# Designs tried in a protein design run: peptides against a protein of PDB entry 4BOS. Part 73

Target 1, 163 residues: chain A of PDB entry 4BOS
Amino acid sequence: PVLTRTVVPADNSCLFTSVYYVVEGGVLNPACAPEMRRLIAQIVASDPDFYSEAILGKTNQEYCDWIKRDDTWGGAIEISILSKFYQCEICVVDTQTVRIDRFGEDAGYTKRVLLIYDGIHYDPLQRNFPDPDTPPLTIFSSNDDIVLVQALELADEARRRRQ
Target 2, 163 residues: chain A of PDB entry 4BOS as posed
Amino acid sequence: PVLTRTVVPADNSALFTSVYYVVEGGVLNPACAPEMRRLIAQIVASDPDFYSEAILGKTNQEYCDWIKRDDTWGGAIEISILSKFYQCEICVVDTQTVRIDRFGEDAGYTKRVLLIYDGIHYDPLQRNFPDPDTPPLTIFSSNDDIVLVQALELADEARRRRQ

## One batch from the design tools (peptide; made by RFdiffusion4, then SolubleMPNN)

Design b1_p18_6_s3 (from b1_p18_6, 8 letters changed)
Fold by OpenDDE base, seed 4:
Structure b1_p18_6_s3 (fold): chain B 163 residues (1-163), chain A 18 residues (1-18)
Amino acid sequence: as target 1 above (163 residues)
Amino acid sequence: MTSLEENLARNKYIRENL
């Protein structure tokens, strides 16, 4: 089995597209972003004490309006929220540092999904199998640390290609 | 600060503090 990258459109919503892809088992739907942005806004609005201006960099209401724009980029706060929403770890391998940031690692989730990040763009990762009749896997056991090693290898290769 | 720079700055801050 080989871990591979599926390149999604390089638009402002690549994070949302990538998350949707992995949590839905490999469904590419760039049109998912508006709904996911609204989901983020709803969750942020529901807990103004936690999602404070100190965290958001703007008022809670301003952030909700901001994240629903089609030209604003999701980041760590969105990943954290989506991790909780989908009840899974979201592991992001960074090709610039060749390190993995884990979101939801302390929540006790049994599943994890993986993204690859180059500083401005997110793509989903999937495991392909030699059997052509076996579909790619995007949702892994949270105990599957081999997939994390494979993600690091993939990121390292990507870094070498750009150096 | 450009729109991209604003997004990157925000993402960095949140990643480092959450």
Scores: peptide ipSAE 0.020, ipTM 0.571, DockQ to the pose 0.403
Fold by OpenDDE base, seed 1:
Structure b1_p18_6_s3 (fold): chain B 163 residues (1-163), chain A 18 residues (1-18)
Amino acid sequence: as target 1 above (163 residues)
Amino acid sequence: MTSLEENLARNKYIRENL
């Protein structure tokens, strides 16, 4: 099995497209962002005590209005929220540092998904199997450390190509 | 500040403080 990168559009919503891809089992839906933005806004609005201005960088209401815009970028806070919503670890491998940031690692989730991040753009990762009739896997066991190693290898290769 | 810049600033804060 080989871990591969699926390139999604380099737009303001690449994070949402990438997350949707992996949590839905490999479905590329470039139109998913508006709905996911609304979902995040709903979650944030539901708990203003937790999602405070200190966390959001703006008031709860301002954030909700901001994230629903089609030109605002998702990041760590959105990943954290989506991890909680989908009840899975979201592991982001960074090609600049060749490190994995885990979101939801302390929540006891049994599933994990993987993204690759280059400092500005997110793409989803998937495992391809030798049998062409076996569909790629995007949802892994949280105990599958091999996939994390493979993700680091992909990131390291990307870094070496830039140097 | 651009959307990207704002996102990066937020991400940095979260990584350092949360």
Scores: peptide ipSAE 0.019, ipTM 0.563, DockQ to the pose 0.421
Fold by OpenDDE base, seed 3:
Structure b1_p18_6_s3 (fold): chain B 163 residues (1-163), chain A 18 residues (1-18)
Amino acid sequence: as target 1 above (163 residues)
Amino acid sequence: MTSLEENLARNKYIRENL
């Protein structure tokens, strides 16, 4: 089995599309972003004490309005929120640094999903199997360190291609 | 670009504090 990248549309909502893809088991839905943006806004609005201005970089209300726009980028805060919502680790491998940022790693989740990030764009990662009739896997055990190694290898290869 | 810069700042905050 090998870890591969599925390229999603290069729009401002690539994070949401990528997360949706992996948590739904490999469903590509570029139209999912508005709903996910609203979901995040709803979660943030529901807990203004936790989602403070310090963490959001703006007031709670301003953030909610901002994230619901179709041209704003998701990042670490949104990933953290989605990790909590879907109750899984979200591991992001960065092709610029060849490092993995793990979100939700201390929450005790039993599942993890993986994204690849190039500094601007997010794509989902999946495990492909030799048997062509076996569908790719996007949800892994949180104890599966092999998939993290494979993600690092994939990121390193991507970095070398840019050099 | 402004959105990207804001995203990077937030990413940094999360990495350092969470």
Scores: peptide ipSAE 0.019, ipTM 0.563, DockQ to the pose 0.329; fails the geometry check
Fold by OpenDDE base, seed 5:
Structure b1_p18_6_s3 (fold): chain B 163 residues (1-163), chain A 18 residues (1-18)
Amino acid sequence: as target 1 above (163 residues)
Amino acid sequence: MTSLEENLARNKYIRENL
């Protein structure tokens, strides 16, 4: 089995598209962003004590208005929220540092999904199987550390191609 | 800052403070 990158559109909503892809088992839907942005805004608005100005860099209301814009880029806050919402670890491998940031690691989730990040753009990762009749896998066991190694290898190769 | 730069800066700030 080989871990591969699926390139999604390089728009302001690549994070949302990528997350949607992996949690839905490989469904590419670039139009998912508006609803996901609204979902995040609703969650943030529901807990102003946790999602404070110190975390958001702006007031809770200002953030909610900001994230619902079509030109706002998602990041750690959005990933953490989506991890909780989908009840899975979201592992982001960074091609610049060749490191993995794990979101939801301490939550006890049994599943994990993987994204690759190059400093600007997010893409989803999937495992392809030798049997052409076996569809690619996007949702892995949280105990599958081999996929994390494969993700690091993929990121390292990507870095070498860029340098 | 451009919109892109603003978004990148925000995301960096959040990662460093979460």
Scores: peptide ipSAE 0.018, ipTM 0.554, DockQ to the pose 0.554

Design b1_p18_6_s4 (from b1_p18_6, 10 letters changed)
Fold by OpenDDE base, seed 2:
Structure b1_p18_6_s4 (fold): chain B 163 residues (1-163), chain A 18 residues (1-18)
Amino acid sequence: as target 1 above (163 residues)
Amino acid sequence: MTSLEENLKRNEYVRKNL
């Protein structure tokens, strides 16, 4: 089995598209962003005590209005929220640093998904199998450390291609 | 400030505090 990258559109919603892809088992839907944005806004609005100005960098209401815009970019805050919502660890491998940022690692989730990030763009990762009738895997065991090694290898290869 | 710049600032904060 080989870990591979699926390139999603390079738009302001690449994070949402990528997360949707991996949590839905490999469904590419670039039109998912409006619903994903609304989901995040609803979660944030529901807990203004936790999602404070300190965390959001703006008031709760301002953030909700901001994230629902069609031109704003998601990041670590949104990943953290989506990790909690989908009850899975979200691992982001960075091609610039060849490091993995793990979200939800202390929550005791049994599942993990993987994204690859180059500093401005997110893509989903999937495991392909030799059997053409076996669909790619996007949801892994939280005990599968091999997939993390494979992700680092992909990131290192991507870094070398840019240098 | 661009959406990207705002995103980066938030990312830095989260990495530092979470």
Scores: peptide ipSAE 0.021, ipTM 0.573, DockQ to the pose 0.392
Fold by OpenDDE base, seed 1:
Structure b1_p18_6_s4 (fold): chain B 163 residues (1-163), chain A 18 residues (1-18)
Amino acid sequence: as target 1 above (163 residues)
Amino acid sequence: MTSLEENLKRNEYVRKNL
């Protein structure tokens, strides 16, 4: 089995497209971003005490309006929210540092998904199997440390290509 | 503190860069 990168469009919504891809089992839907943005806004709006200006960098209402725009970028805050919503770890491997940032690692989730990040763009990762009749896997056990090693190797290869 | 709370606090400084 080999961990591979699926390149999604390099637009303002690459994070949402990538998350949707992995949590839906490998479905590429470039039109998913508006729904994902609205989902995040709904979650934020539901708890203004926690999602304060200190966390959001703007008022709760301003954030909700901002994130629903089609030209604003998601980041760590949005990943954290999506991790909680989907009840899974979201592991982001960075090709610049060759490190994995784990979101939801202390929540006791049994599942994890993986993204690769180059400092600007997010892409989803999937495990392909030698048997062509076995579909790729995007949702892994939170105990599967091999997939994390494979993600680091993939990121390191990307870094070496850049060097 | 929940996992979400910890992650939000930990990663707020890299909101735009991660």
Scores: peptide ipSAE 0.021, ipTM 0.607, DockQ to the pose 0.082; fails the geometry check
Fold by OpenDDE base, seed 3:
Structure b1_p18_6_s4 (fold): chain B 163 residues (1-163), chain A 18 residues (1-18)
Amino acid sequence: as target 1 above (163 residues)
Amino acid sequence: MTSLEENLKRNEYVRKNL
């Protein structure tokens, strides 16, 4: 089995599209962003004590209005929220640093999903199998460290291609 | 601040504190 990258549209909502892809088992839906943005805003609005101005960089209300715009970028805050919402670890491999940021790793989730990030764009990762009749896997065991190694290999390859 | 700059700032904060 090989870990591969699925390129999603390079729009302001690539994070949401990528997360949706992996948590839904490989469904590419570029139109999912508005709903996911609203979901994030709803979660943030529901807990203003936790999602403080210090975390958000702006007031709770300002953040909610901001994240619902179609031209704002999601990042670590949104990933952490989505990790909690979907009850899975979200691992982001960075092609610039060849490092993995793991969100939700201390929450005790049994599942993990993987994204690849280049500093401005997110894409989902999937495991492809030699048997063409076996569909790709996007949801892994949180104990599957092999997939993390494979993600690092993909990131390293991407970094070398830029050099 | 641009959306990218805001994203980077938030990413750094989360990596350090969450």
Scores: peptide ipSAE 0.021, ipTM 0.577, DockQ to the pose 0.326
Fold by OpenDDE base, seed 5:
Structure b1_p18_6_s4 (fold): chain B 163 residues (1-163), chain A 18 residues (1-18)
Amino acid sequence: as target 1 above (163 residues)
Amino acid sequence: MTSLEENLKRNEYVRKNL
Protein backbone atom coordinates (compact mmCIF):
# COMPACT_ATOMS: atom_id res chain seq x y z
CA PRO B 1 0.00 0.00 0.00
CA VAL B 2 1.19 3.45 -0.93
CA LEU B 3 0.05 6.77 0.42
CA THR B 4 -0.66 9.16 -2.42
CA ARG B 5 -1.78 12.71 -2.92
CA THR B 6 -4.84 13.74 -4.88
CA VAL B 7 -4.38 17.25 -6.18
CA VAL B 8 -7.54 19.27 -5.76
CA PRO B 9 -8.16 22.60 -7.46
CA ALA B 10 -6.00 25.42 -6.23
CA ASP B 11 -8.97 27.58 -5.41
CA ASN B 12 -9.92 29.32 -2.22
CA SER B 13 -11.75 26.23 -0.97
CA CYS B 14 -9.01 23.62 -1.19
CA LEU B 15 -9.25 22.87 2.53
CA PHE B 16 -12.95 22.14 2.36
CA THR B 17 -12.60 20.10 -0.81
CA SER B 18 -9.80 18.11 0.76
CA VAL B 19 -11.69 17.43 3.96
CA TYR B 20 -14.78 16.40 2.02
CA TYR B 21 -12.66 14.07 -0.07
CA VAL B 22 -11.23 12.18 2.87
CA VAL B 23 -14.41 11.96 4.94
CA GLU B 24 -16.36 10.73 1.93
CA GLY B 25 -13.89 8.00 1.17
CA GLY B 26 -12.28 9.58 -1.83
CA VAL B 27 -14.95 11.64 -3.53
CA LEU B 28 -13.74 14.77 -5.26
CA ASN B 29 -16.43 17.41 -5.12
CA PRO B 30 -15.32 21.03 -5.21
CA ALA B 31 -18.96 22.06 -5.02
CA CYS B 32 -19.04 20.93 -1.40
CA ALA B 33 -17.43 24.12 -0.15
CA PRO B 34 -20.50 26.34 0.21
CA GLU B 35 -22.23 23.80 2.42
CA MET B 36 -19.17 23.27 4.55
CA ARG B 37 -18.64 26.99 4.90
CA ARG B 38 -22.22 27.38 6.04
CA LEU B 39 -21.78 24.55 8.50
CA ILE B 40 -18.78 26.23 10.06
CA ALA B 41 -20.60 29.53 10.24
CA GLN B 42 -23.53 27.86 11.96
CA ILE B 43 -21.30 26.22 14.53
CA VAL B 44 -19.44 29.45 15.22
CA ALA B 45 -22.65 31.42 15.49
CA SER B 46 -24.08 28.92 17.94
CA ASP B 47 -21.39 29.55 20.53
CA PRO B 48 -20.32 33.17 20.62
CA ASP B 49 -18.83 32.74 24.07
CA PHE B 50 -16.32 30.17 22.89
CA TYR B 51 -15.82 31.55 19.42
CA SER B 52 -14.91 34.99 20.65
CA GLU B 53 -13.23 37.81 18.85
CA ALA B 54 -10.00 36.78 20.52
CA ILE B 55 -10.16 33.41 18.80
CA LEU B 56 -11.61 34.56 15.50
CA GLY B 57 -9.71 37.79 15.06
CA LYS B 58 -13.00 39.46 14.26
CA THR B 59 -16.48 39.54 15.73
CA ASN B 60 -18.50 36.36 15.62
CA GLN B 61 -20.89 37.83 13.08
CA GLU B 62 -18.08 39.18 10.94
CA TYR B 63 -16.40 35.81 10.88
CA CYS B 64 -19.58 34.04 9.90
CA ASP B 65 -20.11 36.39 7.02
CA TRP B 66 -16.46 36.12 6.07
CA ILE B 67 -16.16 32.34 6.05
CA LYS B 68 -19.27 32.00 3.90
CA ARG B 69 -17.61 33.96 1.12
CA ASP B 70 -16.34 31.85 -1.74
CA ASP B 71 -12.95 33.55 -1.77
CA THR B 72 -11.82 33.17 1.84
CA TRP B 73 -9.39 30.53 3.00
CA GLY B 74 -9.85 27.96 5.68
CA GLY B 75 -7.16 27.26 8.22
CA ALA B 76 -6.51 25.91 11.67
CA ILE B 77 -9.73 27.26 13.14
CA GLU B 78 -11.80 25.60 10.46
CA ILE B 79 -9.86 22.36 10.73
CA SER B 80 -10.45 22.28 14.46
CA ILE B 81 -14.15 22.82 13.96
CA LEU B 82 -14.37 20.16 11.27
CA SER B 83 -12.44 17.69 13.40
CA LYS B 84 -14.97 18.11 16.16
CA PHE B 85 -17.89 17.98 13.77
CA TYR B 86 -16.81 14.83 11.97
CA GLN B 87 -15.53 13.27 15.18
CA CYS B 88 -12.19 12.38 13.68
CA GLU B 89 -8.59 13.39 14.02
CA ILE B 90 -7.41 15.54 11.14
CA CYS B 91 -3.70 15.16 10.57
CA VAL B 92 -2.00 17.75 8.41
CA VAL B 93 1.48 17.00 7.15
CA ASP B 94 3.45 20.09 6.24
CA THR B 95 5.82 19.80 3.29
CA GLN B 96 7.81 22.79 4.44
CA THR B 97 8.67 21.44 7.87
CA VAL B 98 7.97 17.72 7.43
CA ARG B 99 5.87 17.77 10.56
CA ILE B 100 2.35 16.64 11.29
CA ASP B 101 -0.14 18.85 13.06
CA ARG B 102 -2.82 16.74 14.66
CA PHE B 103 -6.21 18.31 15.22
CA GLY B 104 -8.47 16.51 17.65
CA GLU B 105 -5.62 14.47 19.04
CA ASP B 106 -6.89 14.74 22.60
CA ALA B 107 -10.52 13.93 21.86
CA GLY B 108 -10.19 10.17 21.77
CA TYR B 109 -11.43 9.72 18.23
CA THR B 110 -11.00 6.28 16.70
CA LYS B 111 -10.55 7.58 13.18
CA ARG B 112 -8.10 9.90 11.47
CA VAL B 113 -7.84 11.48 8.06
CA LEU B 114 -4.82 13.06 6.46
CA LEU B 115 -4.15 16.21 4.50
CA ILE B 116 -0.95 17.54 3.02
CA TYR B 117 -0.18 21.25 3.23
CA ASP B 118 2.51 23.24 1.46
CA GLY B 119 1.97 26.58 3.16
CA ILE B 120 -0.83 27.81 0.95
CA HIS B 121 -2.60 24.75 -0.47
CA TYR B 122 -4.27 21.69 1.03
CA ASP B 123 -4.61 18.32 -0.67
CA PRO B 124 -6.07 15.07 0.59
CA LEU B 125 -4.08 11.90 1.12
CA GLN B 126 -5.21 8.38 0.38
CA ARG B 127 -3.80 4.89 0.67
CA ASN B 128 -3.76 2.99 -2.59
CA PHE B 129 -3.73 -0.78 -2.67
CA PRO B 130 -2.06 -3.11 -5.15
CA ASP B 131 -5.39 -4.62 -6.10
CA PRO B 132 -6.96 -2.18 -8.54
CA ASP B 133 -10.40 -3.36 -7.51
CA THR B 134 -9.81 -2.27 -3.93
CA PRO B 135 -10.73 1.37 -3.55
CA PRO B 136 -8.31 3.74 -1.89
CA LEU B 137 -8.61 4.28 1.83
CA THR B 138 -8.95 7.78 3.23
CA ILE B 139 -10.17 7.05 6.75
CA PHE B 140 -7.66 5.37 9.01
CA SER B 141 -7.56 4.05 12.51
CA SER B 142 -6.26 6.54 15.01
CA ASN B 143 -3.85 3.78 15.99
CA ASP B 144 -2.43 3.51 12.47
CA ASP B 145 0.93 5.15 12.93
CA ILE B 146 2.24 3.65 9.71
CA VAL B 147 0.15 6.06 7.71
CA LEU B 148 1.72 8.94 9.62
CA VAL B 149 5.17 7.66 8.75
CA GLN B 150 4.12 7.39 5.13
CA ALA B 151 2.81 10.92 5.23
CA LEU B 152 6.10 12.17 6.60
CA GLU B 153 7.96 10.33 3.88
CA LEU B 154 5.72 11.86 1.27
CA ALA B 155 6.30 15.31 2.69
CA ASP B 156 10.03 14.79 2.93
CA GLU B 157 10.18 13.77 -0.70
CA ALA B 158 8.20 16.84 -1.66
CA ARG B 159 10.56 19.04 0.30
CA ARG B 160 13.62 17.48 -1.28
CA ARG B 161 12.22 18.08 -4.73
CA ARG B 162 12.02 21.77 -3.94
CA GLN B 163 15.58 21.92 -2.59
CA MET A 1 -26.62 9.51 1.86
CA THR A 2 -23.08 10.80 2.02
CA SER A 3 -20.98 11.01 5.14
CA LEU A 4 -21.26 14.76 4.97
CA GLU A 5 -25.03 14.62 4.85
CA GLU A 6 -25.11 12.20 7.74
CA ASN A 7 -22.94 14.49 9.78
CA LEU A 8 -25.04 17.50 8.92
CA LYS A 9 -28.00 15.78 10.54
CA ARG A 10 -26.03 15.77 13.76
CA ASN A 11 -25.35 19.48 13.49
CA GLU A 12 -27.57 20.60 16.34
CA TYR A 13 -26.17 18.06 18.75
CA VAL A 14 -22.61 18.79 17.73
CA ARG A 15 -23.00 22.53 18.17
CA LYS A 16 -24.06 22.03 21.75
CA ASN A 17 -21.23 19.66 22.53
CA LEU A 18 -18.21 21.25 20.94
Scores: peptide ipSAE 0.027, ipTM 0.638, DockQ to the pose 0.033; fails the geometry check

Design b1_p18_7_s1 (from b1_p18_7, 6 letters changed)
Fold by OpenDDE base, seed 5:
Structure b1_p18_7_s1 (fold): chain B 163 residues (1-163), chain A 18 residues (1-18)
Amino acid sequence: as target 1 above (163 residues)
Amino acid sequence: MPRDPAVAAEIEARLAAQ
């Protein structure tokens, strides 16, 4: 079994496309972003005291209008919200630093999904099996630390190829 | 919001502390 990267479109919604891919078991749908943006805006709008201007960098209302645009990038708050919404760890491996940042690590989730980040673009990760009748796996046990090692190896190899 | 996962993790930690 090997961990591989599925390249999604390099548009402003690659984070949403990547998250959708892994949480839905390997479904590539670039058209998923508008509703995911609206979902995030709905959650943020529902708790203006928690999602304050100090966190958002703008007023709650301004953020909600901003994130619903098709040309704005998802980031920290979006990943944290999606982790909670889908009840899973979202683990992001960075090819520039060869580091994994785990979102939802202390929430007690039993599942984790993996993304790879190169500084400007997000892609989803999947485990492929030698048996062609066994579909790729995108949702892992939160106890599966081997997949994290494989993600680091994948990121390190990507970094070496650029050097 | 910051797109960098390292910065994102820092922000998540701050959110969790609230």
Scores: peptide ipSAE 0.065, ipTM 0.747, DockQ to the pose 0.036
Fold by OpenDDE base, seed 1:
Order: sequence, then structure tokens, then C-alpha cells
Structure b1_p18_7_s1 (fold): chain B 163 residues (1-163), chain A 18 residues (1-18)
Amino acid sequence: as target 1 above (163 residues)
Amino acid sequence: MPRDPAVAAEIEARLAAQ
């Protein structure tokens, strides 16, 4: 079993595509972004007290309109929202710093998914198995810390290749 | 919003504290 990266298109929606990939069990669908953007907007709109202007940097409604644009980038709020929506920890390994940022780590979720970030692009991570008939795993136990170690190793190797 | 996960994590912490 080895942790590998699936490269998704380097478009404005790579975060959404990557999250969709891992939470749906390894389905690559670059066309998923519009609906995911709408999902974000719906959740943001549903709680204007929580998603305040101070957090959003713009009014609640303006943010909803902004995130639904096809040329805006998902980021902090989107990862947080998607973690809550899918009820899973989202772990992002950064190839620049070789660090993992964990979203939803204290929420008590039983599942985690992993993304890799290089400073401008997000990709999903998956565990491949020797048996070709066993599909890759993208949803891990939140107790599986081995996968986090493997993610760090993967990121470190990526960084080394750039040095 | 910030794309960098480190910055994102900070924002998530603030969101969680709401």
C-alpha cells in the first residue's frame, strides 16, 4: 500500500475537484465545481451570524455571489465548510513547508481525507493497493496516523525534487 | 479567501470559536 497523488486540472476549481475526488471515493470530476460552489454559498447564506462580514471580508450575500463565480478560488472557508458538510477531517499536506494542516480535527469525526498543496494548487491523495482489483482508498480512519506520515513523506520528496 | 492551508487553518480556528 502506497500513498499517491492524483493530479487534477490546474484551474480555478482544483480545491473543489480535489475534495470531491476524495469524499466520493476517487471520482475525478472537474465539472463538480459549480455545484460545490453553490453548496458553499447555500451554507454561508444559511447562517449570516456565524459567517459574519468580519470573517468573510465582505457581506454575506456578496460572498455568496463571489464564491459562485467560476473564476474565484476556494480557500480557508471552503475547506472548513466542506469538512463540516461531509463530516470528515480534511488534512492538507503542504509541499513547501512539509506540514499538515488539519481541518475538523477536534470535531470527533471518524473519517479523514487528504489533500496535497504546493502553494498554488491542490491535488487529492489516495492509497493504492498491490491488488489491481482493489480500488484506491481515499477515505481513511481518523485514527490512521500512518497515512499522515506517508503524506509528509510524499510532500518531503516533492520538495526535494524542487531543490 | 486565503488559499494557503496554514492561513486557512488559522481562519478555521476563528470560525470554530464563533
Scores: peptide ipSAE 0.069, ipTM 0.754, DockQ to the pose 0.037
Fold by OpenDDE base, seed 2:
Structure b1_p18_7_s1 (fold): chain B 163 residues (1-163), chain A 18 residues (1-18)
Amino acid sequence: as target 1 above (163 residues)
Amino acid sequence: MPRDPAVAAEIEARLAAQ
C-alpha cells in the first residue's frame, strides 16, 4: 500500500475540494465548494457566542458573507470547523516544512483524513492498494500512525523535487 | 483567514481564551 496525492484544481476552493474528497471516500467533485462554504457559514451562524470575533477575526456575519464568496481561500479555521462537523481528525502535511498539523487530535475521534499543503494549494491524500479491485482508502484509523509517517515521507519527497 | 494550517495553534489559543 502506497500513500498517493490526487491533484485537485488549483482554484480558490482547493481546500474544500480536498476535504470533500477524503471525507466522502475518494469522490472528486470540484463543484462541491459552494455547498461546503454554505455549510461552514451555517455552522458559524448557528453559534455566534462561540464563533466570535476573537475566533474569526471579524464579526460572525462578516465571516459568513466572506466565506460564501467564490474567491476566498479556506484555511485553518475552516479545517477546524470541518473536523468538528465530520467528527474526524484532519491531518495536514506541509511540503515546505515537512510537518503535520493535526486538527481535532484531542477530540477523541476514531478516524483521520489527510491533506497535503504546499503553501498555496491543498490536495487530498489516499492509500492505494496493489489489488486493482480494492478502492483507495481516504479515511484512516486514528491509531494508524504509519500513514502519518508515509505522509511525511511524501511531503519530503515533494519538497526535494521542488528544490 | 490564512490558508496556512500552521495557524492551528493560534486558533486553539483563541478557543482556550473563550
Scores: peptide ipSAE 0.071, ipTM 0.732, DockQ to the pose 0.034
Fold by OpenDDE base, seed 3:
Structure b1_p18_7_s1 (fold): chain B 163 residues (1-163), chain A 18 residues (1-18)
Amino acid sequence: as target 1 above (163 residues)
Amino acid sequence: MPRDPAVAAEIEARLAAQ
């Protein structure tokens, strides 16, 4: 497919690097992780009534301390928070199951971005164009279901290579 | 929190319930 994977470092912060890449239009900046972690902690700390223990699975303070560590992995709650912050759907295709999980799908966002997940690592996805002067696209219309099909094809190919 | 994005539905439901 025209959808391709950009491999980011496996440095415990691949989720944050990947999200930053797609929401910034294709900027690879592995150094963004500390700021991304602090951003999430700031959002959570700013509204302890909304970001309750029922949502976080731990106290507000415990979560903030945990996510700011440089060796902790982001997951579903972090993706959900980032989806809300950046006001876009974050669609994650899983190479193990060849399934897409959509964050923010009921929020009415007009934009979507895509990540690929292999069970331990997150990478960003981008659409490449045949014209070399046209830069890759990382932000898609939330009505663009073709990109979801392309993501599934990419994941299926990855799964077949591992079997 | 869970690394697995398949937990999305549960997280979204909890957030929407606020």
Scores: peptide ipSAE 0.077, ipTM 0.756, DockQ to the pose 0.037

Design b1_p18_7_s2 (from b1_p18_7, 7 letters changed)
Fold by OpenDDE base, seed 2:
Structure b1_p18_7_s2 (fold): chain B 163 residues (1-163), chain A 18 residues (1-18)
Amino acid sequence: as target 1 above (163 residues)
Amino acid sequence: MPVDPAVREKIEARLAAK
């Protein structure tokens, strides 16, 4: 089996599209962003004590208004929230640094999903199987360390191609 | 938007303390 990258549109919602893709088992829906943004805003608004200005960098209400805009970019805050919501570890492999940032790694989740990030754009990762009748896998065991190695290899290859 | 480990750590630290 080979770990491969599915290129999603290079728009301001690539993070949401990528997360949606992997947590839904490989469903590409570039129009999912508005709903994802509303979901995040709802979660943040529901717990202003936890999602404080110290974490958000702005007031709870300001963040909710900001993230619901169609021209704002998601990042670590949104990944952390989505990790908790979907009850899975979200692993982001960075092609610039060739390292993996793991979100939710201490939460005891049994599942993990993977994204690849180049400093600007997010894409989802999937495992393809030799048998064409076996659909690609986007949700992995949190004990599957092989997929992390494969992700690093993919990132390293991407970095070399850019240099 | 960058994957800022510091932001992740803040959130997860808060979660652990909760």
Scores: peptide ipSAE 0.078, ipTM 0.744, DockQ to the pose 0.038
Fold by OpenDDE base, seed 3:
Structure b1_p18_7_s2 (fold): chain B 163 residues (1-163), chain A 18 residues (1-18)
Amino acid sequence: as target 1 above (163 residues)
Amino acid sequence: MPVDPAVREKIEARLAAK
């Protein structure tokens, strides 16, 4: 089994496209972003006590309006929210630092998904199998540390190509 | 947030073996 990268469009919604891809089992839908932005906004709006200015860096309402724009980028806040919503650990491997940031790691989720990040762009990761009749896997056990090792190997190779 | 020390140890071992 090999962990591979699926390149999604390099637009300001690549995070949402990538998350959607992995949590839906490998469905590439670049048009999913508007609804995912609305989903995040709805979640944030529903709990202003938790999603405070201290967390958001702006008022709850300002954040909701901001994230629903089609030209704003998602980041750690959005990943955290999506991790909670989909009830899975979201692991982001960074090709610049060759490290993994794990979102939801202390929540006790049984599943994890993986993204690869180059400092600007997010792409989803999937496990491909030797058997061509076995579809790629995007949702892993949260106990599967092998996939994390493979993700770091991908990141290390990407970094080497840039040196 | 960071990779578990055990995982980092594993990947470092693999990279060192290359």
Scores: peptide ipSAE 0.021, ipTM 0.466, DockQ to the pose 0.016; fails the geometry check
Fold by OpenDDE base, seed 5:
Structure b1_p18_7_s2 (fold): chain B 163 residues (1-163), chain A 18 residues (1-18)
Amino acid sequence: as target 1 above (163 residues)
Amino acid sequence: MPVDPAVREKIEARLAAK
């Protein structure tokens, strides 16, 4: 089995598309972003004490209006929220540093999903199997350290290709 | 933690489907 990257559109919603892909078991839906943006805004709006200006960098209301725009980028805040919503670790391997940032690692989730990030663009990762009748896996055990190693290898290879 | 009942409903629905 090998860990591979599925390239999603390089638009402002690549994070949302990528997360949707992995948490839904490999469903590519570039049109998922508006609903996911509304979901995040709803969660943020529901807890203004936690999602304060200190965390958001803007008022709660301003953030909600901002994230619902079609041309704004998601990042760590959105990943954290989605990790909590889907009750899974979201592991992001960064090709610039060849490091994995783990969101939700202290929450005790039993599942993890993986994204690859190059400083601008997010893509989802999946495990492909030799048996063509076995569909790719996008949701892993949080105890599966092999997939993290494979993600690092994938990122390292990507970095070497750019050298 | 989100307090909006609609948010909780969505979370529970998603978790139940998995």
Scores: peptide ipSAE 0.019, ipTM 0.603, DockQ to the pose 0.112
Fold by OpenDDE base, seed 1:
Structure b1_p18_7_s2 (fold): chain B 163 residues (1-163), chain A 18 residues (1-18)
Amino acid sequence: as target 1 above (163 residues)
Amino acid sequence: MPVDPAVREKIEARLAAK
């Protein structure tokens, strides 16, 4: 079994597409972003005390309006929110630094999903199996450290290719 | 948009406070 990257469209919604892919078990749906954006906005709006200007960098209402636009990019805020919503760790391996940033690592989740990030674009990661009848795995145990090693190897290879 | 560790820390700190 090897960890592989599925390249999703390089649009302003790549984060949402990537998260949707991994949390839904490997479903590529480039049209998922509007609903994902609304989900995030709904969560943010539901708790204005928690999702404050200090976190959002703008008012709660302004953020909700902003994230629902079709041309705004998601990042750490959205990943954190989605981690909470889906009750899983979201592990982002950065090809620029060859490091994994884990969101939700202290929440006690039993599952983790992985994304690869190059400083601009997000793609989902999946484990492919030799048996063609066994579908790729996108949801891993939070105790599966092998997948993290594989993600780092994938990022390191990507970095070497850029040199 | 970058994965800003500072933003992550802010959110997780608030989460831990709940």
Scores: peptide ipSAE 0.084, ipTM 0.755, DockQ to the pose 0.038

